# Designs tried in a protein design run: peptides against a protein of PDB entry 5X9X. Part 2

Target 1, 41 residues: chain A of PDB entry 5X9X
Amino acid sequence: SSVSELEQRLRDVKNTNSRFRKALMEKENELQALIRKLGPE

## One batch from the design tools (peptide; made by RFdiffusion4, then SolubleMPNN)

Design b1_p11_6_s1
Fold by OpenDDE base, seed 1:
Structure b1_p11_6_s1 (fold): chain B 41 residues (1-41), chain A 11 residues (1-11)
Amino acid sequence: as target 1 above (41 residues)
Amino acid sequence: LEEEKRLEELL
């Protein structure tokens, strides 16, 4: 049904969003590690 | 800090 399709699309968007959030957090952690290495020490 | 000082000496 159209409702079931919309629910599936919403789940897919949420899953994609979660994956991107995780990837961004990992990249931020990598960036922060590089910033620490490049720090003014 | 020491590495930055070393770099500054090279400039």
Scores: peptide ipSAE 0.008, ipTM 0.331, DockQ to the pose 0.009; fails the geometry check
Fold by OpenDDE base, seed 4:
Structure b1_p11_6_s1 (fold): chain B 41 residues (1-41), chain A 11 residues (1-11)
Amino acid sequence: as target 1 above (41 residues)
Amino acid sequence: LEEEKRLEELL
């Protein structure tokens, strides 16, 4: 019911948050790799 | 870094 729907929404938000956090980490790693390629190394 | 080292060795 209302409680179960709120619990489901919370799970969905947590899953979405986790996915975005992973995507941001991957993009940060990609950016770091590009910086290493373009950097003074 | 490796390229700069090579350039420094060349100069």
Scores: peptide ipSAE 0.009, ipTM 0.322, DockQ to the pose 0.008; fails the geometry check
Fold by OpenDDE base, seed 2:
Parts: C-alpha cells; sequence; structure tokens
Structure b1_p11_6_s1 (fold): chain B 41 residues (1-41), chain A 11 residues (1-11)
C-alpha cells in the first residue's frame, strides 16, 4: 500500500542518514588528528 | 611545542 511504501522510504532515509552521520564523525576525527600533526606543537 | 622549545633554546 501507499502507506507501507512511505514507511519503507522513511526507514531507508533514516538508515542512510545514520550511515552518513557516522561517516562524518569519523572524517571529523581524522581531520582533527591531521590538524594536530600539522600544528605548531 | 617541544620542537619550538628546542629551537628557542638554541637561540
Amino acid sequence: as target 1 above (41 residues)
Amino acid sequence: LEEEKRLEELL
């Protein structure tokens, strides 16, 4: 049904969003580590 | 920071 399709699309968007949030957090941590290596310390 | 301190000691 149209309702079931919308529920499935919402689940798919939520899962995709969660994966991208995790990837962004990992990339931010990597970036911070690189910045520290290039820092004046 | 340690490298900077070492450089300052040489001057």
Scores: peptide ipSAE 0.011, ipTM 0.296, DockQ to the pose 0.008; fails the geometry check
Fold by OpenDDE base, seed 3:
Order: sequence, then structure tokens, then C-alpha cells
Structure b1_p11_6_s1 (fold): chain B 41 residues (1-41), chain A 11 residues (1-11)
Amino acid sequence: as target 1 above (41 residues)
Amino acid sequence: LEEEKRLEELL
């Protein structure tokens, strides 16, 4: 049904959002490690 | 930090 299709699309968007949030967190951790190496110490 | 301090002492 149209309702079931919209519910499926909402689940797919939520899953995609979660994947991108994880990827951004991993990149932030990588950047922070590089910043520490470039720091004044 | 230590290497940078050594460079600053030369300037």
C-alpha cells in the first residue's frame, strides 16, 4: 500500500542518515589525530 | 615541542 511504501522510504532514509553520521564521526576522529600531530608539542 | 623549541633558540 501507499502507506507501507512511505514507511519503507522513511526507514531507508533513517538508515542512510545513521550511516552518514557514523562516517562523519570516523572522519572527525581521523582529523583530531592529525591535529594532535600538528600541535605545538 | 622540544624540536620546535630548539628551532626557536636558533632564531
Scores: peptide ipSAE 0.012, ipTM 0.305, DockQ to the pose 0.008; fails the geometry check

Design b1_p11_6_s2
Fold by OpenDDE base, seed 5:
Structure b1_p11_6_s2 (fold): chain B 41 residues (1-41), chain A 11 residues (1-11)
Amino acid sequence: as target 1 above (41 residues)
Amino acid sequence: EEEEKRLEELL
């Protein structure tokens, strides 16, 4: 049904959003690790 | 009723 299709699209968007949020968090962690390496020893 | 509940879940 049209409702089921909209629900599926919403789930797909939420999943995509979650993946991007995870990728951003991983990139932030990578950045912080690099900052620590470049920081004063 | 089932479609209404599913629509309410979507919104």
Scores: peptide ipSAE 0.104, ipTM 0.693, DockQ to the pose 0.082; fails the geometry check
Fold by OpenDDE base, seed 1:
Structure b1_p11_6_s2 (fold): chain B 41 residues (1-41), chain A 11 residues (1-11)
Amino acid sequence: as target 1 above (41 residues)
Amino acid sequence: EEEEKRLEELL
């Protein structure tokens, strides 16, 4: 049904969004670790 | 009623 398709699309968008959020957080953590290494300390 | 429940799950 149209509703079931919309539910599936919403699940797919939520899953994709979650994956991108995780990837961004990992990249932010990597950058922060590099910034700490490059710091004067 | 089933369609209404599915719409509520979507929102």
Scores: peptide ipSAE 0.099, ipTM 0.686, DockQ to the pose 0.081
Fold by OpenDDE base, seed 4:
Structure b1_p11_6_s2 (fold): chain B 41 residues (1-41), chain A 11 residues (1-11)
Amino acid sequence: as target 1 above (41 residues)
Amino acid sequence: EEEEKRLEELL
């Protein structure tokens, strides 16, 4: 049904959003580690 | 009724 398809799309968007949020957090952590290595510290 | 419950789950 149209409702079941919308529920599936919502789940897929939620899963995709979660994956991208995780990837962004990992990239931020990588960037911070590089900044610490290149910094005056 | 089943469609209404599914709509409530979606929202």
Scores: peptide ipSAE 0.099, ipTM 0.688, DockQ to the pose 0.079
Fold by OpenDDE base, seed 2:
Structure b1_p11_6_s2 (fold): chain B 41 residues (1-41), chain A 11 residues (1-11)
Amino acid sequence: as target 1 above (41 residues)
Amino acid sequence: EEEEKRLEELL
């Protein structure tokens, strides 16, 4: 049904959003580590 | 009724 398809799409969007949030956090941590290495100290 | 319950779960 159209409702079941919308439920599936919402689950897929939530899963994708969770994966991207985790990836962004990991990339931010990586960038901060690189910035510290490039610092003047 | 079944469609209403599924819609409520979606929201």
Scores: peptide ipSAE 0.092, ipTM 0.683, DockQ to the pose 0.078

Design b1_p11_7_s2
Fold by OpenDDE base, seed 1:
Structure b1_p11_7_s2 (fold): chain B 41 residues (1-41), chain A 11 residues (1-11)
Amino acid sequence: as target 1 above (41 residues)
Amino acid sequence: SVDEELEELLK
């Protein structure tokens, strides 16, 4: 149904959002590690 | 600082 499809789309968006948030956190950690390696801020 | 330089690059 259209309702079930919209519910599925919402789940997909939420899952994608969660994955992107995790990826951003990982990239922030990577950047911080690189900053530490580069030396003083 | 590196942090300030990065901030300027990303603005």
Scores: peptide ipSAE 0.020, ipTM 0.500, DockQ to the pose 0.020; fails the geometry check
Fold by OpenDDE base, seed 2:
Structure b1_p11_7_s2 (fold): chain B 41 residues (1-41), chain A 11 residues (1-11)
Amino acid sequence: as target 1 above (41 residues)
Amino acid sequence: SVDEELEELLK
């Protein structure tokens, strides 16, 4: 049904969003590690 | 797809 299709699309968008949030977190963690290495210590 | 293109960009 139209409702079930919209629910499925919403689930797909949420899954995609979750994957990108994880990727951004990992990249941020890597960036922060590099920033720490560039510090005065 | 858009999500596949974004995955490649974030590698």
Scores: peptide ipSAE 0.037, ipTM 0.546, DockQ to the pose 0.040; fails the geometry check
Fold by OpenDDE base, seed 3:
Structure b1_p11_7_s2 (fold): chain B 41 residues (1-41), chain A 11 residues (1-11)
Amino acid sequence: as target 1 above (41 residues)
Amino acid sequence: SVDEELEELLK
């Protein structure tokens, strides 16, 4: 039904958003680790 | 190396 399709689309968007947020967090952590390696010591 | 790791990160 139209309602069930809209509910599914909303779930898909939320899942995609969650996956991208997690990927960005992991990339930020990796970047910060590299910055620490480059830092003056 | 750091530069190699950075290249992989930015792909």
Scores: peptide ipSAE 0.031, ipTM 0.592, DockQ to the pose 0.020
Fold by OpenDDE base, seed 5:
Structure b1_p11_7_s2 (fold): chain B 41 residues (1-41), chain A 11 residues (1-11)
Amino acid sequence: as target 1 above (41 residues)
Amino acid sequence: SVDEELEELLK
């Protein structure tokens, strides 16, 4: 049904959002490591 | 290098 399709689309968007959030967190951690390398160490 | 690693990060 149209309702079930919309519910499925919403689930897919939420799953995609979650995956991107994880990717952003990993990129932030990697960026922080690079920033530390710019220091006097 | 840091610049090369940063470039890869920003892809």
Scores: peptide ipSAE 0.032, ipTM 0.599, DockQ to the pose 0.021

## One batch from the design tools (peptide; made by RFdiffusion4, then SolubleMPNN)

Design b1_p12_3_s2 (from b1_p12_3, 6 letters changed)
Fold by OpenDDE base, seed 4:
Structure b1_p12_3_s2 (fold): chain B 41 residues (1-41), chain A 12 residues (1-12)
Amino acid sequence: as target 1 above (41 residues)
Amino acid sequence: KEELLKKIKELL
């Protein structure tokens, strides 16, 4: 049904958003680590 | 140094 398809799309968006949020957090942590290694030079 | 900059660029 149109309702079940909408619910599925909302679940897919939620899952996608969760995955991207996790990936961004990991990238931010790695970026900070690399910046610290770069130091003042 | 350049390798670190390269890795930083990949993350931005």
Scores: peptide ipSAE 0.054, ipTM 0.675, DockQ to the pose 0.778
Fold by OpenDDE base, seed 1:
Structure b1_p12_3_s2 (fold): chain B 41 residues (1-41), chain A 12 residues (1-12)
Amino acid sequence: as target 1 above (41 residues)
Amino acid sequence: KEELLKKIKELL
């Protein structure tokens, strides 16, 4: 049904959003580690 | 330094 399809799309968006948030946090952490290694160089 | 800059560029 249209309602069940909408609910599924909302779940898919939520799952995609969660995965992207995790990936961004991991990249941010790695980036910060690299920035710390740069120091004054 | 160059390798570090490359890695940073890949993350941005």
Scores: peptide ipSAE 0.051, ipTM 0.667, DockQ to the pose 0.717
Fold by OpenDDE base, seed 2:
Structure b1_p12_3_s2 (fold): chain B 41 residues (1-41), chain A 12 residues (1-12)
Amino acid sequence: as target 1 above (41 residues)
Amino acid sequence: KEELLKKIKELL
C-alpha cells in the first residue's frame, strides 16, 4: 500500500542517515587527529 | 608535513 511504501522509504532514509552520521564521525575523528599532529609545524 | 596535508585534504 501507499502507506507501507512511505513507511519503508522512511526506514531507508533513517538507515542512510545513520550510515552517513557514522562515516562523518569517523572522518571528523581522523581529521582532528591529523590536525593535532600537524601542530605548529 | 606534505603527506599529512594530503591526508587531511582527502578527508575534507
Scores: peptide ipSAE 0.053, ipTM 0.674, DockQ to the pose 0.786
Fold by OpenDDE base, seed 3:
Structure b1_p12_3_s2 (fold): chain B 41 residues (1-41), chain A 12 residues (1-12)
Amino acid sequence: as target 1 above (41 residues)
Amino acid sequence: KEELLKKIKELL
């Protein structure tokens, strides 16, 4: 049904959003670690 | 430093 399709699309968007949020957090953590290693040099 | 800068650029 149209309702079940909309529910599926909302689940897909939620899952995609969650994956991107996790990826951004991991990239930010690694970036901060690399910046700390860079030091004053 | 060049390798570190490369890794930083890959994350941005």
Scores: peptide ipSAE 0.053, ipTM 0.674, DockQ to the pose 0.734

Design b1_p12_4_s2 (from b1_p12_4, 6 letters changed)
Fold by OpenDDE base, seed 1:
Structure b1_p12_4_s2 (fold): chain B 41 residues (1-41), chain A 12 residues (1-12)
Amino acid sequence: as target 1 above (41 residues)
Amino acid sequence: REELLEEIRKLQ
């Protein structure tokens, strides 16, 4: 049904959003770690 | 330092 398709699309968007949020958090954490390691050299 | 800056650039 059209409702079931919309529910599936919403699940797919939520799953994609969750994956991107996790990847962003990991990148931000790594960026912060590298910035902390960034000394005078 | 340059290697760290390049790695930072890849993450941005």
Scores: peptide ipSAE 0.061, ipTM 0.707, DockQ to the pose 0.771; fails the geometry check
Fold by OpenDDE base, seed 3:
Structure b1_p12_4_s2 (fold): chain B 41 residues (1-41), chain A 12 residues (1-12)
Amino acid sequence: as target 1 above (41 residues)
Amino acid sequence: REELLEEIRKLQ
């Protein structure tokens, strides 16, 4: 049904959003670790 | 370094 399809699309968008948020956090943490390696500057 | 760390904190 149209309702079931919309519910499925909403679940897929939420799952995609969660994955992108996780990937962004991991990249920010990686960049922060690299910056700390620059030293006391 | 402190300035760079502050910029990273703003992105998180």
Scores: peptide ipSAE 0.048, ipTM 0.653, DockQ to the pose 0.189
Fold by OpenDDE base, seed 4:
Structure b1_p12_4_s2 (fold): chain B 41 residues (1-41), chain A 12 residues (1-12)
Amino acid sequence: as target 1 above (41 residues)
Amino acid sequence: REELLEEIRKLQ
């Protein structure tokens, strides 16, 4: 049904969003580690 | 070096 298709699309968007959030967090952590290695100057 | 650090910070 149209409702079940919309529910599936919403699940797919949520899964994609979760993956991007995880990847972003990992990149932010990596960048922060690089910043710390470069030092304050 | 501060400019490079600021550029990296903008990528966060």
Scores: peptide ipSAE 0.049, ipTM 0.666, DockQ to the pose 0.375
Fold by OpenDDE base, seed 5:
Structure b1_p12_4_s2 (fold): chain B 41 residues (1-41), chain A 12 residues (1-12)
Amino acid sequence: as target 1 above (41 residues)
Amino acid sequence: REELLEEIRKLQ
């Protein structure tokens, strides 16, 4: 049904969003580690 | 160097 297809699309978008949010958090943590290694100067 | 660090911070 059109309803079940829309529900499936919503699940797929949520799964994709969760994966990208995790990847962003990992990149932000890596950037912070690089900043610390560079030092204050 | 401080300017470079600030640019990296903006990417977070």
Scores: peptide ipSAE 0.047, ipTM 0.662, DockQ to the pose 0.333; fails the geometry check

Design b1_p12_5_s1 (from b1_p12_5, 6 letters changed)
Fold by OpenDDE base, seed 3:
Order: structure tokens, then sequence, then C-alpha cells
Structure b1_p12_5_s1 (fold): chain B 41 residues (1-41), chain A 12 residues (1-12)
């Protein structure tokens, strides 16, 4: 049904959004660790 | 370095 398809699309968007948010957080943490190792420049 | 970091964050 159109409702079941919209529910599936909403789940897929939420899963994709969660994966991208996790990847961005991990990269931010990695970059901050590198900045601390290299100094303020 | 900060400019390169910001570029890489936009490519994700």
Amino acid sequence: as target 1 above (41 residues)
Amino acid sequence: LEKEIERLKKEL
C-alpha cells in the first residue's frame, strides 16, 4: 500500500541519516585528535 | 590545516 511504502521510505531515510551522523562524528573526533597531535597551527 | 579539515568534512 502507499502507506506501507511511505513507512519503508521513512525507515530508509532514518537509517541513512543515522549512518551519516555517525560517520561525521567519527571523522570530527579523528580530526580533533590529529589537530591535538600537530599543535594549534 | 583548518581549511583542509573543513573541505574533507563537506565531502562526507
Scores: peptide ipSAE 0.025, ipTM 0.471, DockQ to the pose 0.474
Fold by OpenDDE base, seed 2:
Structure b1_p12_5_s1 (fold): chain B 41 residues (1-41), chain A 12 residues (1-12)
Amino acid sequence: as target 1 above (41 residues)
Amino acid sequence: LEKEIERLKKEL
């Protein structure tokens, strides 16, 4: 149904958002570790 | 540099 398709799309968007948020957090941690090796601000 | 990265993250 149209409702079930919208619910599926919402789940897919939430799952995609969660995956990208995790990837961004991991890349931020990697960048911060590299910045600490190079020096301050 | 870290402060600028944190600023950019908050704008997303």
Scores: peptide ipSAE 0.031, ipTM 0.444, DockQ to the pose 0.194; fails the geometry check
Fold by OpenDDE base, seed 5:
Structure b1_p12_5_s1 (fold): chain B 41 residues (1-41), chain A 12 residues (1-12)
Amino acid sequence: as target 1 above (41 residues)
Amino acid sequence: LEKEIERLKKEL
């Protein structure tokens, strides 16, 4: 039904958002680790 | 520093 399809799309968007938020946090942590290794130069 | 940060962001 149109309702069940909308509910599925909402779940998929929420899952995608959660995955991207996790990936961004991991990338930021790695970036900060690399910056610390390179130093202030 | 800013150029290096931008390079690192592209490599991740």
Scores: peptide ipSAE 0.026, ipTM 0.488, DockQ to the pose 0.333
Fold by OpenDDE base, seed 1:
Structure b1_p12_5_s1 (fold): chain B 41 residues (1-41), chain A 12 residues (1-12)
Amino acid sequence: as target 1 above (41 residues)
Amino acid sequence: LEKEIERLKKEL
């Protein structure tokens, strides 16, 4: 059904968005760790 | 995009 396809696409977009948000957060944490390492300490 | 994210993760 067109409704079921739209619901599936919405789930897929939400899952993709969640995956990318997690990956970006991990990268940001890695960058912040490097910034702390390169800091004046 | 996911492949590019993983590439950039390896460069850090």
Scores: peptide ipSAE 0.023, ipTM 0.463, DockQ to the pose 0.091

Design b1_p12_8_s1
Fold by OpenDDE base, seed 5:
Structure b1_p12_8_s1 (fold): chain B 41 residues (1-41), chain A 12 residues (1-12)
Amino acid sequence: as target 1 above (41 residues)
Amino acid sequence: DLLKKIEELKKE
């Protein structure tokens, strides 16, 4: 049904959003680690 | 120095 399809799309968007949020957090942590290694020099 | 620090990191 159209309602079931909309519910599925909403779940898919939420899952995709969660995955991208995790990836962004991991990339931020990686960037901070690189900045700390390089230091101010 | 940024270049020296990059070279140091590449040796690790």
Scores: peptide ipSAE 0.026, ipTM 0.382, DockQ to the pose 0.072
Fold by OpenDDE base, seed 2:
Structure b1_p12_8_s1 (fold): chain B 41 residues (1-41), chain A 12 residues (1-12)
Amino acid sequence: as target 1 above (41 residues)
Amino acid sequence: DLLKKIEELKKE
């Protein structure tokens, strides 16, 4: 049904959003580690 | 400054 398809699309968008949020957190941690390697300057 | 530090990393 159209309602079931919309509910499935909403679940897929939420799952994609969760994956991107996790990737952003990992990239932020990588960035901070690289920043620390350059020293306090 | 964080932005300045990011710019330095991009030069590597």
Scores: peptide ipSAE 0.024, ipTM 0.480, DockQ to the pose 0.143; fails the geometry check
Fold by OpenDDE base, seed 3:
Structure b1_p12_8_s1 (fold): chain B 41 residues (1-41), chain A 12 residues (1-12)
Amino acid sequence: as target 1 above (41 residues)
Amino acid sequence: DLLKKIEELKKE
């Protein structure tokens, strides 16, 4: 049970980390698109 | 300037 719970927690952390990485990438892309709308410099 | 552009976006 202890090993199984630790394995489950590790999977959950990895899944959460992947979701946050995706969200950060999407926000970076959104920011870059908005920056481009402001024009060069 | 990227930092200036980010600052401008925050003012909107």
Scores: peptide ipSAE 0.024, ipTM 0.484, DockQ to the pose 0.151
Fold by OpenDDE base, seed 1:
Structure b1_p12_8_s1 (fold): chain B 41 residues (1-41), chain A 12 residues (1-12)
Amino acid sequence: as target 1 above (41 residues)
Amino acid sequence: DLLKKIEELKKE
């Protein structure tokens, strides 16, 4: 049904959002590790 | 400075 499809799309968007948020946090951590490795200069 | 360090690395 259209309602079931919309509910599924909402779940998919939520899951995708969660995955992208996790990936962004991991990339931020990686970036900060590289910045620390480069030093304060 | 991060930008200075990046610029230095680009010249190596």
Scores: peptide ipSAE 0.028, ipTM 0.378, DockQ to the pose 0.088; fails the geometry check

## One batch from the design tools (peptide; made by RFdiffusion4, then SolubleMPNN)

Design b2_p13_2_s3 (from b2_p13_2, 4 letters changed)
Fold by OpenDDE base, seed 5:
Structure b2_p13_2_s3 (fold): chain B 41 residues (1-41), chain A 13 residues (1-13)
Amino acid sequence: as target 1 above (41 residues)
Amino acid sequence: DIEEEIKELQEKL
């Protein structure tokens, strides 16, 4: 149904958003580690 | 303070 399709699309968008947030957090943590190697925080 | 700036960025994720 149209409702079930919209619910599925919303789940897919939420899953994609969660994956991007995780990737950004990993990159931020990597950047933090590099900054720590350059000198004092 | 780079550490504080990083923390603020992480809170936005």
Scores: peptide ipSAE 0.020, ipTM 0.419, DockQ to the pose 0.133
Fold by OpenDDE base, seed 1:
Formats: C-alpha cells, sequence, structure tokens
Structure b2_p13_2_s3 (fold): chain B 41 residues (1-41), chain A 13 residues (1-13)
C-alpha cells in the first residue's frame, strides 16, 4: 500500500542518515587525531 | 582553541 511504501522509505532515510552521521563523526575524529600529531591543541 | 571548535562541530553532526 502507499502507506506501507512511505513507512519503508522513512525507515530507509532514517537508516541512511544515521550511517552518514556516524561516518562524518569518524572522519572528524581522524582529522582531530592528525591535528594533535601536527601541533598544539 | 582548535580542540573546542572541533568539539562544537562534532555536536552538530
Amino acid sequence: as target 1 above (41 residues)
Amino acid sequence: DIEEEIKELQEKL
């Protein structure tokens, strides 16, 4: 049904958003680690 | 302070 499809799309968007947020945070943490190696905080 | 700025950016993700 149209409702079931919309519910599925909402779940998929939520899962995708969560995955990308996690990936961005991990990349920022890596940048922070590199900055610490380069010089003072 | 780069560390504090990074922390603030992380909170927005």
Scores: peptide ipSAE 0.020, ipTM 0.416, DockQ to the pose 0.121
Fold by OpenDDE base, seed 2:
Structure b2_p13_2_s3 (fold): chain B 41 residues (1-41), chain A 13 residues (1-13)
Amino acid sequence: as target 1 above (41 residues)
Amino acid sequence: DIEEEIKELQEKL
């Protein structure tokens, strides 16, 4: 049904958003670690 | 300050 399709799309968007947020956080943490190695904060 | 900028970015994730 149209409702079940919308619910599925919403789940897919939420899952994709969660995965990208995790990847961005990991990259930010990596960048922070590199900055700390290069010099004092 | 880079440290403060990093904190602000992390708060938005």
Scores: peptide ipSAE 0.020, ipTM 0.414, DockQ to the pose 0.139
Fold by OpenDDE base, seed 3:
Structure b2_p13_2_s3 (fold): chain B 41 residues (1-41), chain A 13 residues (1-13)
Amino acid sequence: as target 1 above (41 residues)
Amino acid sequence: DIEEEIKELQEKL
């Protein structure tokens, strides 16, 4: 049904959003680790 | 600390 298709699309968007948020957080953490390594110390 | 590592290397010259 149109309702079941919309529910599926909403689940897929939420899952994709969660995955991208996690990937961005991991890349930010990696960047911060590199910045600290390249610090004046 | 890169500055300390550089200092240690310079002491060996």
Scores: peptide ipSAE 0.011, ipTM 0.231, DockQ to the pose 0.016

Design b2_p13_4_s3
Fold by OpenDDE base, seed 5:
Order: C-alpha cells, then sequence, then structure tokens
Structure b2_p13_4_s3 (fold): chain B 41 residues (1-41), chain A 13 residues (1-13)
C-alpha cells in the first residue's frame, strides 16, 4: 500500500540518517585524535 | 483525543 511504501521510505531515511550520524561521529573522533597529536601535548 | 490518534497511528504502522 501507499502507506506501507511511505513507512518503508521513512525507515530507509532513518537508517541512512543513522549511518551518516555514525560516520560524522567517527570523523569527529578522528579529528580530535589528530588535534591531540598536533597539539603541544 | 490524543490517545485515540496515537492508537490510529499504531494501527497504520
Amino acid sequence: as target 1 above (41 residues)
Amino acid sequence: VEKEIEELRKKLE
């Protein structure tokens, strides 16, 4: 049904969003690690 | 009303 298709699309968007959020978090952690390495410490 | 709307949403999911 049109409703089930919309729900599937919403699930797909949520899954994609979750994956991108995870990737951004990993990149932020990587950046912070690099900043620590380049810092005076 | 809010509870009834929520029940309808759950039935569509």
Scores: peptide ipSAE 0.034, ipTM 0.519, DockQ to the pose 0.022
Fold by OpenDDE base, seed 4:
Structure b2_p13_4_s3 (fold): chain B 41 residues (1-41), chain A 13 residues (1-13)
Amino acid sequence: as target 1 above (41 residues)
Amino acid sequence: VEKEIEELRKKLE
C-alpha cells in the first residue's frame, strides 16, 4: 500500500541518516588524530 | 475507545 511504501521510505531515510552521521563522526575523529600528529605539540 | 484506536494505529504501522 501507499502507506507501507511511505513507512519503508521513512525507515530507509532514517537508516541513511544514521549511516552518514556515523561516517561524519569517524571522519572528525580521523581529522582530530591528524591534527594531534601534525600540530606543534 | 482511545486505547482501541491506538491498537488499530499500531496494526497499521
Scores: peptide ipSAE 0.038, ipTM 0.500, DockQ to the pose 0.017
Fold by OpenDDE base, seed 2:
Structure b2_p13_4_s3 (fold): chain B 41 residues (1-41), chain A 13 residues (1-13)
Amino acid sequence: as target 1 above (41 residues)
Amino acid sequence: VEKEIEELRKKLE
C-alpha cells in the first residue's frame, strides 16, 4: 500500500541518518585523537 | 478529537 511504502521510506531515511551520525562521531573522535597527538608541542 | 487522531496514527505505524 501507499502507506506501507511511505513507512518503509521513512525507516530507510532514519537508518541512513543513523549511519551518517555514527560516521560523523567516529570522524570527530579521530580528529580529537590527532589533535591530542600533536599535543602542546 | 486530537487524542483520538493521534491514537489512530500510532495504530497505522
Scores: peptide ipSAE 0.037, ipTM 0.513, DockQ to the pose 0.021
Fold by OpenDDE base, seed 1:
Structure b2_p13_4_s3 (fold): chain B 41 residues (1-41), chain A 13 residues (1-13)
Amino acid sequence: as target 1 above (41 residues)
Amino acid sequence: VEKEIEELRKKLE
């Protein structure tokens, strides 16, 4: 049904958003590690 | 660089 399809799309968007948020946090942690090596900037 | 990262975090909240 149209309702079940919208519910599935919403679940997919939430899952994708969660994955991208995690990836961004990991990249930020990598950048912070490099900043710590370079010094205060 | 640290300040710029913090500003980006605020935009993603």
Scores: peptide ipSAE 0.025, ipTM 0.425, DockQ to the pose 0.186

## One batch from the design tools (peptide; made by RFdiffusion4, then SolubleMPNN)

Design b2_p14_1_s2
Fold by OpenDDE base, seed 2:
Structure b2_p14_1_s2 (fold): chain B 41 residues (1-41), chain A 14 residues (1-14)
Amino acid sequence: as target 1 above (41 residues)
Amino acid sequence: RIQKEIEELRKKLE
């Protein structure tokens, strides 16, 4: 049904959003590690 | 990868 398709699309968008949030967090951690390494310390 | 590249550059400056 149209409703079932919309519910599926919403689940897919939520899953994609969660994956991108995780990827962004991992990249932020990588950048922070680089900043610490490039610092004067 | 980038962390390794940065470390290699640092070693060249030492």
Scores: peptide ipSAE 0.023, ipTM 0.394, DockQ to the pose 0.031
Fold by OpenDDE base, seed 1:
Formats: sequence, structure tokens, C-alpha cells
Structure b2_p14_1_s2 (fold): chain B 41 residues (1-41), chain A 14 residues (1-14)
Amino acid sequence: as target 1 above (41 residues)
Amino acid sequence: RIQKEIEELRKKLE
């Protein structure tokens, strides 16, 4: 049904968003670790 | 210093 398709699309968008947020957080943590190696300033 | 500069840039983009 059209409702089931919309629900599926919403789940897919939420899953994609969650994956990108996790990847960005991991990259931010990596960046912060590199900044600490370069210096605290 | 670099961390402070990054934080200021984030505030401007928010």
C-alpha cells in the first residue's frame, strides 16, 4: 500500500541518517585525536 | 588554539 511504502521510505531515511551521523562522529573523534598529536593550541 | 578556532567556526555555521 501507499502507506506501507511511505513507512518503508521513512525507515530507510532514518537508517541512512543514523549511519551518516555515526560516520561523522567517528571522523570528528579521529580529527580531534590528530589535533591533539599536532598540539593542544 | 586550533580547537578554539574550530569551535568558533562551528558557532558561525550553526
Scores: peptide ipSAE 0.026, ipTM 0.402, DockQ to the pose 0.102; fails the geometry check
Fold by OpenDDE base, seed 3:
Structure b2_p14_1_s2 (fold): chain B 41 residues (1-41), chain A 14 residues (1-14)
Amino acid sequence: as target 1 above (41 residues)
Amino acid sequence: RIQKEIEELRKKLE
């Protein structure tokens, strides 16, 4: 049904969002470590 | 990858 398809699309968007949030956090942590290494010294 | 690239750039500045 159209409702079931919309519910599936919403689940897919939520799953995609969760995956990208995790990837973003990992990249932010990497950048922070690099910034510290490049740091004021 | 980015860490290696940064280390290579640092070596060029020394």
Scores: peptide ipSAE 0.021, ipTM 0.389, DockQ to the pose 0.033
Fold by OpenDDE base, seed 5:
Structure b2_p14_1_s2 (fold): chain B 41 residues (1-41), chain A 14 residues (1-14)
Amino acid sequence: as target 1 above (41 residues)
Amino acid sequence: RIQKEIEELRKKLE
């Protein structure tokens, strides 16, 4: 049904959003670690 | 990649 398709699409969007948020957090942490290594000891 | 590049630069400054 149209309702079940919309519910499925909403789940897919939420799952995609969660994956991208995790990837961004991991890249931010990596970047911060690299910046600290470039900084003064 | 970037970590390797940073370490190579650090070695040149020592």
Scores: peptide ipSAE 0.020, ipTM 0.380, DockQ to the pose 0.029

